# Ledger of designs, part 14: peptides against a protein of PDB entry 5D63

Target 1, 292 residues: chain A of PDB entry 5D63
Amino acid sequence: SLRRGIYHIENAGVPSAIDLKDGSSSDGTPIVGWQFTPDTINWHQLWLAEPIPNVADTFTLCNLFSGTYMDLYNGSSEAGTAVNGWQGTAFTTNPHQLWTIKKSSDGTSYKIQNYGSKTFVDLVNGDSSDGAKIAGWTGTWDEGNPHQKWYFNRMSVSSAEAQAAIARNPHIHGTYRGYILDGEYLVLPNATFTQIWKDSGLPGSKWREQIYDCDDFAIAMKAAVGKWGADSWKANGFAIFCGVMLGVNKAGDAAHAYNFTLTKDHADIVFFEPQNGGYLNDIGYDSYMAFY

## One batch from the design tools (peptide; aimed at target 1 C214)

Design b1_p12_1 (made by RFdiffusion4)
Pose (drawn by RFdiffusion4):
Structure b1_p12_1 (pose): chain A 292 residues (1-292), chain P 12 residues (1-12)
Amino acid sequence: as target 1 above (292 residues)
Amino acid sequence: AVKSHPLHSPIS
């Protein structure tokens, strides 16, 4: 089963993503195929998949930017029916906004079926052009037609996944305790994590004994990332990944506060120095506490 | 330069 999370959904035949046109929140805004840039935030192309209780393999798909939902127009089973963004809720009983998402016959990509109509999300004619129509269409679960096959590229981690990445890190102090704050996190590319640091004003901040020292920088960065999350996205039910760690050196005589993020493959953590914007695999300290 | 704090007691 597809796990709850945030996904960039890419057509298996051509490198077009599912894109809510112009990120518009208007009811009826077309969902179309569009090109994308890897290792960036694709602002109109991120979808939060919320599992429906007791309804196997069925979800709502909420655009992260607009807060609106993937909706089959009037629930029609006619091939060519529009797939648009529409107002809704995470656990709606409106079948126009319910989607059964299971693996295709290639075992890697998925097919997306409307729960009410039993039709599939389809990149019409496999058109790779920006703005190509995506519609509901007749189809089967097992066929190889790439127009109806989609890679769900996971862009978020559960708290359990973040905890696992931290536990595998070699720079964890024997007394380490972690404090988990949320359940699902959008993992940022370093380019975006750095842009938030720049926009926070931290690059210009001076170190001052106790009144603006390492703990102040680290907490400020976490707060800046939290503000960015709420100010940038309209969808609810996730958080942005940015951790704070306190650590001690090998000699046991110096401590430091700093931030951390995740690698692209989501398996490992990478340390971030908020005083200078650097990313480090080894910051010179073993973490004895973290909150994220 | 990156700055930090000295530590005068062991971490428990």

Design b1_p12_1_s1 (made by RFdiffusion4, then SolubleMPNN; from b1_p12_1, 7 letters changed)
Fold by OpenDDE base, seed 3:
Structure b1_p12_1_s1 (fold): chain B 292 residues (1-292), chain A 12 residues (1-12)
Amino acid sequence: as target 1 above (292 residues)
Amino acid sequence: EVKTLPLTEPVT
């Protein structure tokens, strides 16, 4: 079954993603097919899938940017019915905004069925052009039509997954204690993470013994990421991944504070040095504490 | 157990 999380949803037939046009929060904003750039944020193309309690395989889909929800216009079962962004809530009972999402017959892609109408989200004619119509369309779960098959590329991790990634890292001290702050985290590309770092002013900040040293840099980076998240996205129910670690060197006579994020595949962590903006697989310290 | 140390390390 599909896990709660943030997804980039890509058509199985053509290189097109489900896009909320202009990221607009207006009711009735078209959801369309649009090109995307791999390993980037794709701002208008991220969707938080929230599972509905006690309704098997059924979700709301909240656009991260607009905070609005995928909505089948009037819940109509007619082929060609518009799919739009519309105001809503994560646990709505409105069948226009409830989507049953299950594996297609190919076992890799998903189909997205409206709970009420039983029609499927369809990239009309498999059109790969920007702004191509996405609509409700008749179909069945076992059909192989690529217009109705979607890859759900997970762009987030749960706190448990983050915890597991940390636990796999060889630079964790035996006395390590981690503290989870949130439940679901959008994982940023390094380029975006670096840009936040640059915009924070940290590149121009001066290290000063104790008064503004490693812990201040690391906390400032986390604060900058938190603010960036709040300023960038209208959806709720997730955070932006940025960890703080405290570590001790091998000799046990020096301690350092630094940041970390997750690798592209979400399987491992990578250390980030907020004093110089560097990414490292080994920062020279073993972590005894983290919060993220 | 890890000795409590101040966090002061510069990166130069």
Scores: peptide ipSAE 0.183, ipTM 0.821, DockQ to the pose 0.107
OpenDDE base, seeds 1, 2, 4, 5: peptide ipSAE 0.178, 0.158, 0.160, 0.172; ipTM 0.819, 0.800, 0.807, 0.803

Design b1_p12_1_s2 (made by RFdiffusion4, then SolubleMPNN; from b1_p12_1, 6 letters changed)
Fold by OpenDDE base, seed 4:
Structure b1_p12_1_s2 (fold): chain B 292 residues (1-292), chain A 12 residues (1-12)
Amino acid sequence: as target 1 above (292 residues)
Amino acid sequence: EVKSLPLTEPVK
């Protein structure tokens, strides 16, 4: 089954993603097909899938940017019914906003069926143009029509996945203690992570012994990412991934504080040095404590 | 037990 998480939802037939037009939070804002840039934050194209308890394979889809939900207009079963953003809640009982999401017949893509109408989210005519209509349309689970097949590219990790990535890293001290702050994390591309670092003022910050040194830089980066998250997204129920680590060198005579994030495939961590903005596979320290 | 050390390492 599809896990709770943030997804970039891409059409199986053409290079188009499910996009909330202009990221608007207004009720009735069209959801449309739109081009995307791989390995970037596609701001209006991220959806938090929240599983509905005791309803198999059924979710709400919250647009991360607007905080509104994917909504089949009036829950109509007519082909061509608009799919829009609309105010809602994660655990709504409104069938207009409940979506059954299961694997298609190809075993890789998913189909998105409205719980009430039993129609499917359809990129009308497979139109690859920006602003192409997305609508509810008649279909079946076994139909191979790519207009109704979607790849769910997961853009987030659970705390458990992050924990697993840390656990397999060779630069973890035997006394390591990790502390989870949140449950689900949007993982940023390095370019975005770096931009937050730049905007924080840390590149121009002066290292000063004890009063503003490695721990201050690392905590400031964490705070900057947190603030960026709060300012950028209207949806709730997730955080932005940015870890803080404390580590000791091999000699055991020096300790350092630094950041870390996840690799593109979410399987490993990469260290980030907030004093210079560098990404490293080996920062020269073994972590004995982290919080993220 | 990890030896308690202050965190003061400079990079730049």
Scores: peptide ipSAE 0.244, ipTM 0.845, DockQ to the pose 0.106
OpenDDE base, seeds 1, 2, 3, 5: peptide ipSAE 0.195, 0.207, 0.218, 0.222; ipTM 0.838, 0.848, 0.839, 0.843

Design b1_p12_1_s3 (made by RFdiffusion4, then SolubleMPNN; from b1_p12_1, 7 letters changed)
Fold by OpenDDE base, seed 3:
Formats: sequence, structure tokens, C-alpha cells
Structure b1_p12_1_s3 (fold): chain B 292 residues (1-292), chain A 12 residues (1-12)
Amino acid sequence: as target 1 above (292 residues)
Amino acid sequence: SVQSLPLFEPVK
């Protein structure tokens, strides 16, 4: 029942997330517990869960930053076996990298069981310190040990979810056509989105009639986000959410090009004006075209 | 300030 997506995986007992140490792509890099900052990009703590076809509730977990996969060392069933980052593929048959992920007995958190060993991902001793050991450990699906219970906070949306968010927005023209470019999108917090905007040089760009006007700003922002994504993450199979819209005003006598992203809860869109970096719930136009 | 444009026209 866990959907394909990018997750921040947090321990149910202590404020610690599953972290690939230093985001290193080296085989055998420890996966550890580490503190996190809510509403920020926790660079080494994002995991793309890819469901395995025809294997119920089973996934690979790709570290977004390193592009390596969660791996139970030698697939050992011994309690205390290291969980590391290791090279792999999304649809591997290697049971060291296959994880059955299902709801725990509390109905909110998940447990992460290695497909081969049947041991569970365990924050050893519930240690909340940075660098705390995460290991395979014996357990059962029904026990309540918080060392083996994890919240999967979804940091991405599917194209369908994005489409639904757009459809709910009141500032969509009756003639609207949307064009979906990717399947899964990491949704950035506004602070990160704004930083990309700043780094793009757009804040210093001069509006010029036709030659560099609203459409140029909006496309430049999307290009900047795309480049940021490519430069920041090693994993594949997802994009960074940043849309472009063309809109018409209420009178139907003026048009505008602008950007949009998703709200924190992923339920709605928010408009972004690339000419000034503003976030708006109402940009004064109704969109008749979008691509994202 | 933010500027608007004439309506965009699709080309076939």
C-alpha cells in the first residue's frame, strides 16, 4: 500500500531520520540515525521507494543524493547486521536490497523488513545521537518496539496528484490544457525554491518588451530548477516540481506567463512570479495551459 | 513591475 515516491523516513520513537552518512556513494557507506530539520531539504535523508512488480509490499530504497541503495550487509539475519548504502538498481533481484514495507501494529508507522533475512531495520537502542547505528534486527510485524517503527513522510507527488492539485485551484481557465512531463516530483520548500530563483540570476534580470518578458522569466525559472535537480541528486526516476503556466485575466484582454509549485501539504498549488520571486494564491490570471 | 502580454496564440 506504500506508494512509489520519495520519503523522509523518521523513527517513531525519537527525532531521528534514516541518513546515508555524508551522502557518500561508496559501497558500504553506513546508514545511520541523524537529526533533521523539518520543512527543509534533508539532503542525505531522502529515499526513493520503488515498488517491485509482482512482489507484494516490496521495494528498493534509493538514496536520492548518492543514488545508492539501502543494503543489508551480506543479507545476514544476525541481529546487529549493518545496513549500508550500496550500488544497485531499482528493480534488482538481490534480496540484500529488497525491503518489505508495511504498516506496523499502530497503523501509522511502517516497519521495514529485509526480504531475504526477514529481519527489520532497527535504530539500535533507540539512540537519538547523530551517527547512531541502524542495523538489521530480529522482530515481528506485530510487536510495538519503536526502534523498528518508522514514519514515511512523503516528500514527492505523482503526476496524478499534481494534476489533482491543479484541478482544485480556482484560478484555472475553462479551456485549460495541462501537459505532464514526468511521473514523480520532489516538492521543494519555498526557501529552497526561492534560493534556486536567486541563484539563477533572475532577480537581477531586466524585463524587456517581448525580447525578455514574462515567458522568458518563467521558462528560465523552470530551467534553473531542472539544472539544480540534475546537479544536486544522483538518483533517477523523479523530477523537481516546477511548473509553467500561461494565463489570461478576467477581462480576457491580457495574458501572463508564470510559475507554480505545490503547497507544503501537496494539496494545492501556489503561484510563483519569477519576475519578483513572490508567492501568490492569486496571481490575477486564470491558467489555460501548463506544463510541469 | 510585473508586465502582462497580449493573448498567446497557438500555432498549428
Scores: peptide ipSAE 0.088, ipTM 0.777, DockQ to the pose 0.452
OpenDDE base, seeds 1, 2, 4, 5: peptide ipSAE 0.040, 0.036, 0.035, 0.035; ipTM 0.710, 0.733, 0.716, 0.707

Design b1_p12_1_s4 (made by RFdiffusion4, then SolubleMPNN; from b1_p12_1, 7 letters changed)
Fold by OpenDDE base, seed 2:
Structure b1_p12_1_s4 (fold): chain B 292 residues (1-292), chain A 12 residues (1-12)
Amino acid sequence: as target 1 above (292 residues)
Amino acid sequence: SVQSKPLFTPVT
């Protein structure tokens, strides 16, 4: 079953993603097909899937940028019914905003069925053009029609997944204690992570003994990422992944504080040095504490 | 260049 998380939802037939037009928070904003750039932040094309308790395979889909929800207009079962952004809540009972999401017959893509109408989210005519209509359309779970098949590219990790990635890293001290602060984390491309670092002012910050040293740099980076998240996204219920670690060197006589993020496949961590913006597989320290 | 710091909290 689909896990709670943030997804980039891509059509199985053409290189088009589910896009909230202009990222607008207005009720009735069209959801459309739109081109995307892999490995970048596709601002209007990220969706937080929140599973509904006790309703099998059923979710709300919150647009990360607008904070509004995928909504089948009037819950109509008529083919061609508009799918729009609309105000809502994560655990709504409004069937216009409840979507049953299960694997298609191909075992890789998903179909998105409106809970009430039982129609499917359809890229009308498989149109690959920007602004192409996405609508509710009649269908079945076993059909092979790519107009109604969607890849859910996971853009986030759960706390458990992050924890597992850390645990696999060879640069973790035997005394390690991790403190998880959130439940779900959007994982940024390194380019975005670096840009946040640049914009934070840290590249121009002076290292000063104790008063503004490694831990201050590391915490400042985390704060900058947090602020970026708050300023960039209207949806709630997730954080931006940026960890802080405290480490000890091999000799046990020096300490360092640094950041870390996740690799593209979300399976491993990579260290980030906030004093110079470098990414490292080995920062020269073993982490005895992290919070993220 | 990157600077570390003394281990003010012992780690054993």
Scores: peptide ipSAE 0.404, ipTM 0.933, DockQ to the pose 0.773
OpenDDE base, seeds 1, 3, 4, 5: peptide ipSAE 0.402, 0.400, 0.402, 0.401; ipTM 0.932, 0.932, 0.932, 0.932

Design b1_p12_2 (made by RFdiffusion4)
Pose (drawn by RFdiffusion4):
Structure b1_p12_2 (pose): chain A 292 residues (1-292), chain P 12 residues (1-12)
Amino acid sequence: as target 1 above (292 residues)
Amino acid sequence: IDSLKDLRHNFV
């Protein structure tokens, strides 16, 4: 089963993503194929998949930017029916916005079926051009047609996954305690994490004993990331990944406060120095506390 | 913030 999370959904035949055109919140805004840039935030192409209780392998798909849902127009089973963004809710009973998502016959990509119509999300003619039509279409679960096959590229981590990445890190103090604050996190590319640090004003902040020292920088960065999340996205039910750690050096005589993020593969943590914007695999301190 | 600073300073 596809796990709850945020996905960049890529056609298996051509490198086009499912894109809500112009990120528009208007009802009926077309969902189209569009090119993308890896290791960036693809602003119109992120989808929060919310599992439906007791309805196996079925989800709503909420565009992260617009807050609107993937909707099969009037639920028609006719091939070519429009797939658009539409207002809705995470746990709707409207079958136009319910999608059964299971692995295709290639075992890696998925097919997306409308719960009501039993038709599939289809990149019409396999068209790779920007703005290509995506429609509901007749199809089967087992066929190889790439027009109806999609890679769900996971862009978020559960809290359990973030905890696992931290636990595998070699720079964790024996007294370490972590404090988990949310359940599902959008993992940022370093390019975006750095842009938030720059835009927060922190690069210009001066270190001052106690009144604006390492704790202040770290907390400020976390707050800046939290503000960025709420100001940038209209969908609810997720958080942005940015941790704060306190740590102690090997001699046991100095402590430091700093931030952390996750690697691209989501398996490991990477430390971030808020006083200078640097990323480090070893910051010189073992973490005795973290909150994220 | 003060509680965290105290925690960091008291830890060492």

Design b1_p12_2_s1 (made by RFdiffusion4, then SolubleMPNN; from b1_p12_2, 10 letters changed)
Fold by OpenDDE base, seed 5:
Structure b1_p12_2_s1 (fold): chain B 292 residues (1-292), chain A 12 residues (1-12)
Amino acid sequence: as target 1 above (292 residues)
Amino acid sequence: LEALREERRSRI
């Protein structure tokens, strides 16, 4: 079963992703195939999948950028029916916006079936060009047509997954206590994380004893990431991953406050020093407290 | 211990 989360949805046949054209929030905005850049934020191509309670394998798909939902135009079962962005809610009963998502016959990709029409999200003719039509099309679950097969690249982690990543890290103190602030987190590429750091003004911030020291830098970074998230995305129900840690060195004679994020595979954490923008696998401290 | 850590933290 597909987990709740944020996904980059890539066609199984061609290097094209499901894209909300121009990230527009207007009703009827075309959802199209578009090229993407791996390991970057593909702004118009991120979808929050929200599972519908008591409806097996069925989701709404909210575009992270626009806050609108994947919508089969008029719920029509006709092949070639447009799939668009449209205003909606995560737990809607509108069958135009309900999508049954299950593994395809290949066991790696998914098919996306409209709950009402029983047609499938189709990259029409497998067109790899930017702006290629995505439509509802007739199909079956067992059919091997790559036009209707999609890889769901998970771009977020649950709080439990984040907790597990932290727990695997060797630089956690025996007295560690973690505090989870949210339920689902978009994980940023380091380049984006660094850009937020730069834009925050922290690179030019002056360290001052106690009044603006390590904890202030670390909290300012978290605040900057939070603000970036709020300013960048119209969808709700997720946060941007950025942790704060307090740590003590091995000698026990120094303490520090710093940030952390997740590695690309979401399996591990990497430390971030907000005073210099550096990423480290070992920051020289063992964390006794974190919140994220 | 926490107080000591806070004092140390404030120096970095």
Scores: peptide ipSAE 0.088, ipTM 0.751, DockQ to the pose 0.190
OpenDDE base, seeds 1, 2, 3, 4: peptide ipSAE 0.082, 0.090, 0.085, 0.085; ipTM 0.752, 0.749, 0.751, 0.746; seed 2 fails the geometry check

Design b1_p12_2_s2 (made by RFdiffusion4, then SolubleMPNN; from b1_p12_2, 9 letters changed)
Fold by OpenDDE base, seed 1:
Structure b1_p12_2_s2 (fold): chain B 292 residues (1-292), chain A 12 residues (1-12)
Amino acid sequence: as target 1 above (292 residues)
Amino acid sequence: LEELRRERREAV
């Protein structure tokens, strides 16, 4: 079953993703096929899938940028019915915005079925052009038509997954205590993470004994990422991953504060030094405390 | 160790 999370949804047949046109929050904004750039933030193409309690394999899909929801126009079962962004809520009962998402017959891609109409999200004619129509279309779960098959590229981690990534890292002190602040985290590419760091002014900040030392840098980075998230996305129910750690060196004669993020595969953490913008697999300290 | 944890002053 599909986990709650943020997904980049890519067509199985052509290099096109489900895109909310211009990221507009207006009701009725077309959802279209659009090209994407791997390993970047595809701003209008990220969708938060929220599972509906007690309804198997059924979700709302909230566009991360606009905060609006994938909506089958009038819930119509007619082939060619528009799929649009529309205002909504995560746990709506409106069947126009409820989507049953299950694996296709190929076992790797998913199909997206409207709960009410039982039609499927379809990249019409498999058109790979920017702005290609996405519509509700008749289909079955077992059909192999790539127009209705979608790869769900997970762009986020749950707090549990983040916790697991931390737990398997060798640079954790025996006294470690972790504090989870949110439930789901968008994981940024390092390039984006670095850009936030640059834009924060931290590269020009001066280390000063006690008054602005390692903990201030680390907390400032955390705050910068948080602010970036708040300013960039209209959807709620997720955070941007950026951790803070306090660590002690092996000799036990030095302590440090630093950041960390997740690797591209989300399986491991990588340390980030906010004083110089460096990414390290070993920062020279074992963490006894983290919050993220 | 506890004192070090409070200070946290390392510069890179």
Scores: peptide ipSAE 0.139, ipTM 0.784, DockQ to the pose 0.167
OpenDDE base, seeds 2, 3, 4, 5: peptide ipSAE 0.110, 0.091, 0.114, 0.109; ipTM 0.764, 0.763, 0.765, 0.763; seed 3 fails the geometry check

Design b1_p12_2_s3 (made by RFdiffusion4, then SolubleMPNN; from b1_p12_2, 10 letters changed)
Fold by OpenDDE base, seed 2:
Structure b1_p12_2_s3 (fold): chain B 292 residues (1-292), chain A 12 residues (1-12)
Amino acid sequence: as target 1 above (292 residues)
Amino acid sequence: LEELRRERLERI
C-alpha cells in the first residue's frame, strides 16, 4: 500500500511528471505532464498523498506548492476528461478528488484511479512535451499501458523513518533522547539546504561565547528551514526536515550543537555544521539529544 | 550530567 507522504509522480513511459501548471492555486488549473530535473525541487510537481480512513488504497493528492488538490473535472467517466487542481481538503468526500492508488501489473509503478469514475489518470498519447494533457481515461488495473502507469518517487519521510535513520548512525550516544516534532518531512537536496543556510545570514554570523554559539547557530538553521518551508509551500500537514542535535565528544569534556539532514536515499543522516555549512559523516560528537 | 553538558555546550 502507498504510504502517506510527498511524492514526485513520474510517468512510466516518458520522462514526464505530473505538474500543476504554473503552480497556480486557481480552481481548474490544468494538471499536465512536464519535464523535471532529478535531485532538485520540482516545485509544481510534488504531491502530498493523504490516505482516506476506511477506504482502501484511496487518497487525496494535494499539490505541495499550490495547496490545491488533484481533481477530475465533474467526476466524468468520459475519456479525455480534464484533471485539474481544485480547492479541497485532505479528507474530502468529494469523489472528484479521491484517487485509488495501487500497484500496476509491473509491480513497480502505480495506477491512479478516480474513486468515483473508475477512470485512470492518463498522460494522453504518452506525450512527453511540457504541458501535455493529463486526463481521466478508461482502463483496467492489469493493463500495461504506460500512459496510465506512474512511479511514485517518495520525497518525504515519516517521523518513524527519520527515527530509524538516526538509530542506525554510529554517532549516537547511549543516553540519546530524540524528540519528534512533526509527522512527515520533506527531505531537501543538499543544494537547497545549503542555499537556505546561505540565505539565513549564518555564514556571516559571528560566533560569540554563549550569546551566539553553537546552539544559536543550530537553532537558527532550523528556524531558517522552517521559515523557508512556510514561505515556499501552501500545503499543510508536513514539515521540512532539519534536525538539531546536541552531542558530546568522545572525551566527554566538550559538547556541541549541530544540525543534521537525511541522505538522498533517506536511509541515513548526515551532519551539518551551521557554523561553516559543512556536511560531515562524523561531526566529532555523539548525540545525546535531538529534535526534528 | 545535564548541567555539565549544558556548561560544555555553552562554551562552544
Scores: peptide ipSAE 0.052, ipTM 0.738, DockQ to the pose 0.203
OpenDDE base, seeds 1, 3, 4, 5: peptide ipSAE 0.027, 0.027, 0.048, 0.045; ipTM 0.700, 0.708, 0.727, 0.735

Design b1_p12_2_s4 (made by RFdiffusion4, then SolubleMPNN; from b1_p12_2, 9 letters changed)
Fold by OpenDDE base, seed 1:
Structure b1_p12_2_s4 (fold): chain B 292 residues (1-292), chain A 12 residues (1-12)
Amino acid sequence: as target 1 above (292 residues)
Amino acid sequence: REELRRERRDRV
């Protein structure tokens, strides 16, 4: 079953993703096929899937950028019915915005069925051009039609997954205590993480004994990422991953505060030094505390 | 010693 999370949804037949046109929050904004760039934030192409309690395999899909929801126009079962962004809520009862998402017959891709109409999200004619129509279309779960098959590439981690990644890291002190601040985290590419760091002014910040030292840098980075998240996305119910750690060196005579993020595969953490913008597998400290 | 370790910060 599909987990709650943020997904980049890519067509199984052509290199096209489900895109909310212009990221507009206006009701009736077309959802279209659009090209994407790997390992980047595709701003209008990220969707928060929120599972509906007690309704098997059924979700709302909230566009991260606009905060609006995938909506089958008038809930019509007619082939070619527009799929648009529309205002809504995560746990709506509106069947126009409820989507049953299950594995296709190939076992890797998913199909997206409207709960009410029982039609499927379809990249019309498999058109790979930017702006190609996405519509509700008749279909079945067992069909192999790639126009209705979608890869759900997970762009986020749950707090449990983040916790597991931390637990696998060899640079954790025996006294470690972690504190989870949120439930789901968008994981940024390093390039984006670095850009936030640059834009924060931290590269030009001067280290000063106690008054602006390692903890200030680390917290400032966390704050910068938080603000970036709030300013960039209209959807709620997730955070941007950026951790803070306190660590002690092997000799036990020095401590440090630093950041961390997740690797591309989300399986491991990588340390980030906010004083120089470096990514390290070993920052020279063992963490005894983290919050993220 | 634990308290001391946590209070001491390096210069990076």
Scores: peptide ipSAE 0.103, ipTM 0.743, DockQ to the pose 0.154
OpenDDE base, seeds 2, 3, 4, 5: peptide ipSAE 0.094, 0.093, 0.081, 0.089; ipTM 0.754, 0.753, 0.748, 0.744

Design b1_p12_3 (made by RFdiffusion4)
Pose (drawn by RFdiffusion4):
Structure b1_p12_3 (pose): chain A 292 residues (1-292), chain P 12 residues (1-12)
Amino acid sequence: as target 1 above (292 residues)
Amino acid sequence: SIPANSADSVPS
């Protein structure tokens, strides 16, 4: 089963993503194929998949930017029916916004079926051009047609996954305690994490004993990332990944506060120095506390 | 160099 999370959904035949045109919140805004840039935030192309209780392999798909849902127009089973963004709720009973998502016959990509119509999300004619039509279409679960096959590229981690990445890190103090704050996190590319640090004003902040020292920098960065999340996205039910750690050096005589993020593959953590914007695999301190 | 704080509050 596809796990709850945020996905960049890529056609298996051509490198086009599912894109809510112009990120518009208007009802009926077309969902189309569009090119993308790896290791960036693709602002119109992120989808929060919310599992439906007791309805196997079935989800709502909420565009992260607009807050609107993937909707099969009037639930029609006619091939070519429009797939658009539409207002809705995470746990709706409206079958126009319910999607059964299971692995295709290639075992890697998925097919997306409308719960009401039993038709599939289809990149019409396999068109790779920007703005190509995506429609509901007749199809089967097992066929190889790439027009109806989609890679769900996971862009978020659960809290359990973030905890696992931290636990595998070699720079964790024996007294370490972590404090989990949310359940599902959008993992940022370093390019975006850095842009938030720049935009927070922290690059210009001076170190001052106690009144604006390492704890202040780290907490400010976390707060800046939290503000960015709420100001940038309209969908609810997730958080942005940015941790704060307190650590102690090997000699046991100096402590430091700093931030952390995750690697691209989501398996490991990487430390971030908020005083200078650097990313480090070893910051010189072993973490005895973290909150994220 | 990045300044550091005293370790006096580090748990045992």

Design b1_p12_3_s1 (made by RFdiffusion4, then SolubleMPNN; from b1_p12_3, 5 letters changed)
Fold by OpenDDE base, seed 5:
Structure b1_p12_3_s1 (fold): chain B 292 residues (1-292), chain A 12 residues (1-12)
Amino acid sequence: as target 1 above (292 residues)
Amino acid sequence: SIPTLSADFIPA
């Protein structure tokens, strides 16, 4: 079963992703195929999949950028029916916005079936061009048509997954206590994480004893990421991953505050020094406290 | 006990 999370949804046949055109929040905005760049944010192409309680394998798909929902126009079962962004809610009963998402016959990709019409999200003609039509189209669960098969590239982690990544890291102190702030986290590429750091003004901030030292830098970075998230995305129900750690060195005679994020594969954490913008696998401290 | 937090940025 597909987990709740943020996904980049890529066609199984061609290098095209499900894109809300111009990221517009207007009702009726076309959802189209569009090129993407791996390991980047792909702003208009991120979708929060929210599972519907007590309805097997069924979700709403909220565009992260616009806060609008994938919507089959008029719920029509006619082949070629437009799929658009439209205002909605995560737990709507509107069948135009309910999507049954299950593995295709190939065991890797998914098919996206409208709950009401029973038609499938289709990249029409497998067109790889930017702006290619995505529509509801007749189909079956077992057929191999790549126009209706989609890879769900997970761009977020649950709090449990983040917790597990921390637990696997060797740089954790025996006194460690972790505090989870949110339930689902968009994991940023390092380039985006760094850009937020740059835009925060931290690169120009001066270390000052006690009044603006390591803890201030680390908290400022966390705050900057939080603000970036709020300012960048209209969808709710997720956070941007940026942790704060307090750590003690091996000798036990020095302590430091720093940030951390997740590695690309989401299996481990990488430390971030907000005083210089560096990423490190070993920052020289073992964490006794984290919040994220 | 855990030491007081401290760190200094020294540019390269």
Scores: peptide ipSAE 0.080, ipTM 0.766, DockQ to the pose 0.129
OpenDDE base, seeds 1, 2, 3, 4: peptide ipSAE 0.044, 0.074, 0.042, 0.077; ipTM 0.745, 0.755, 0.741, 0.761

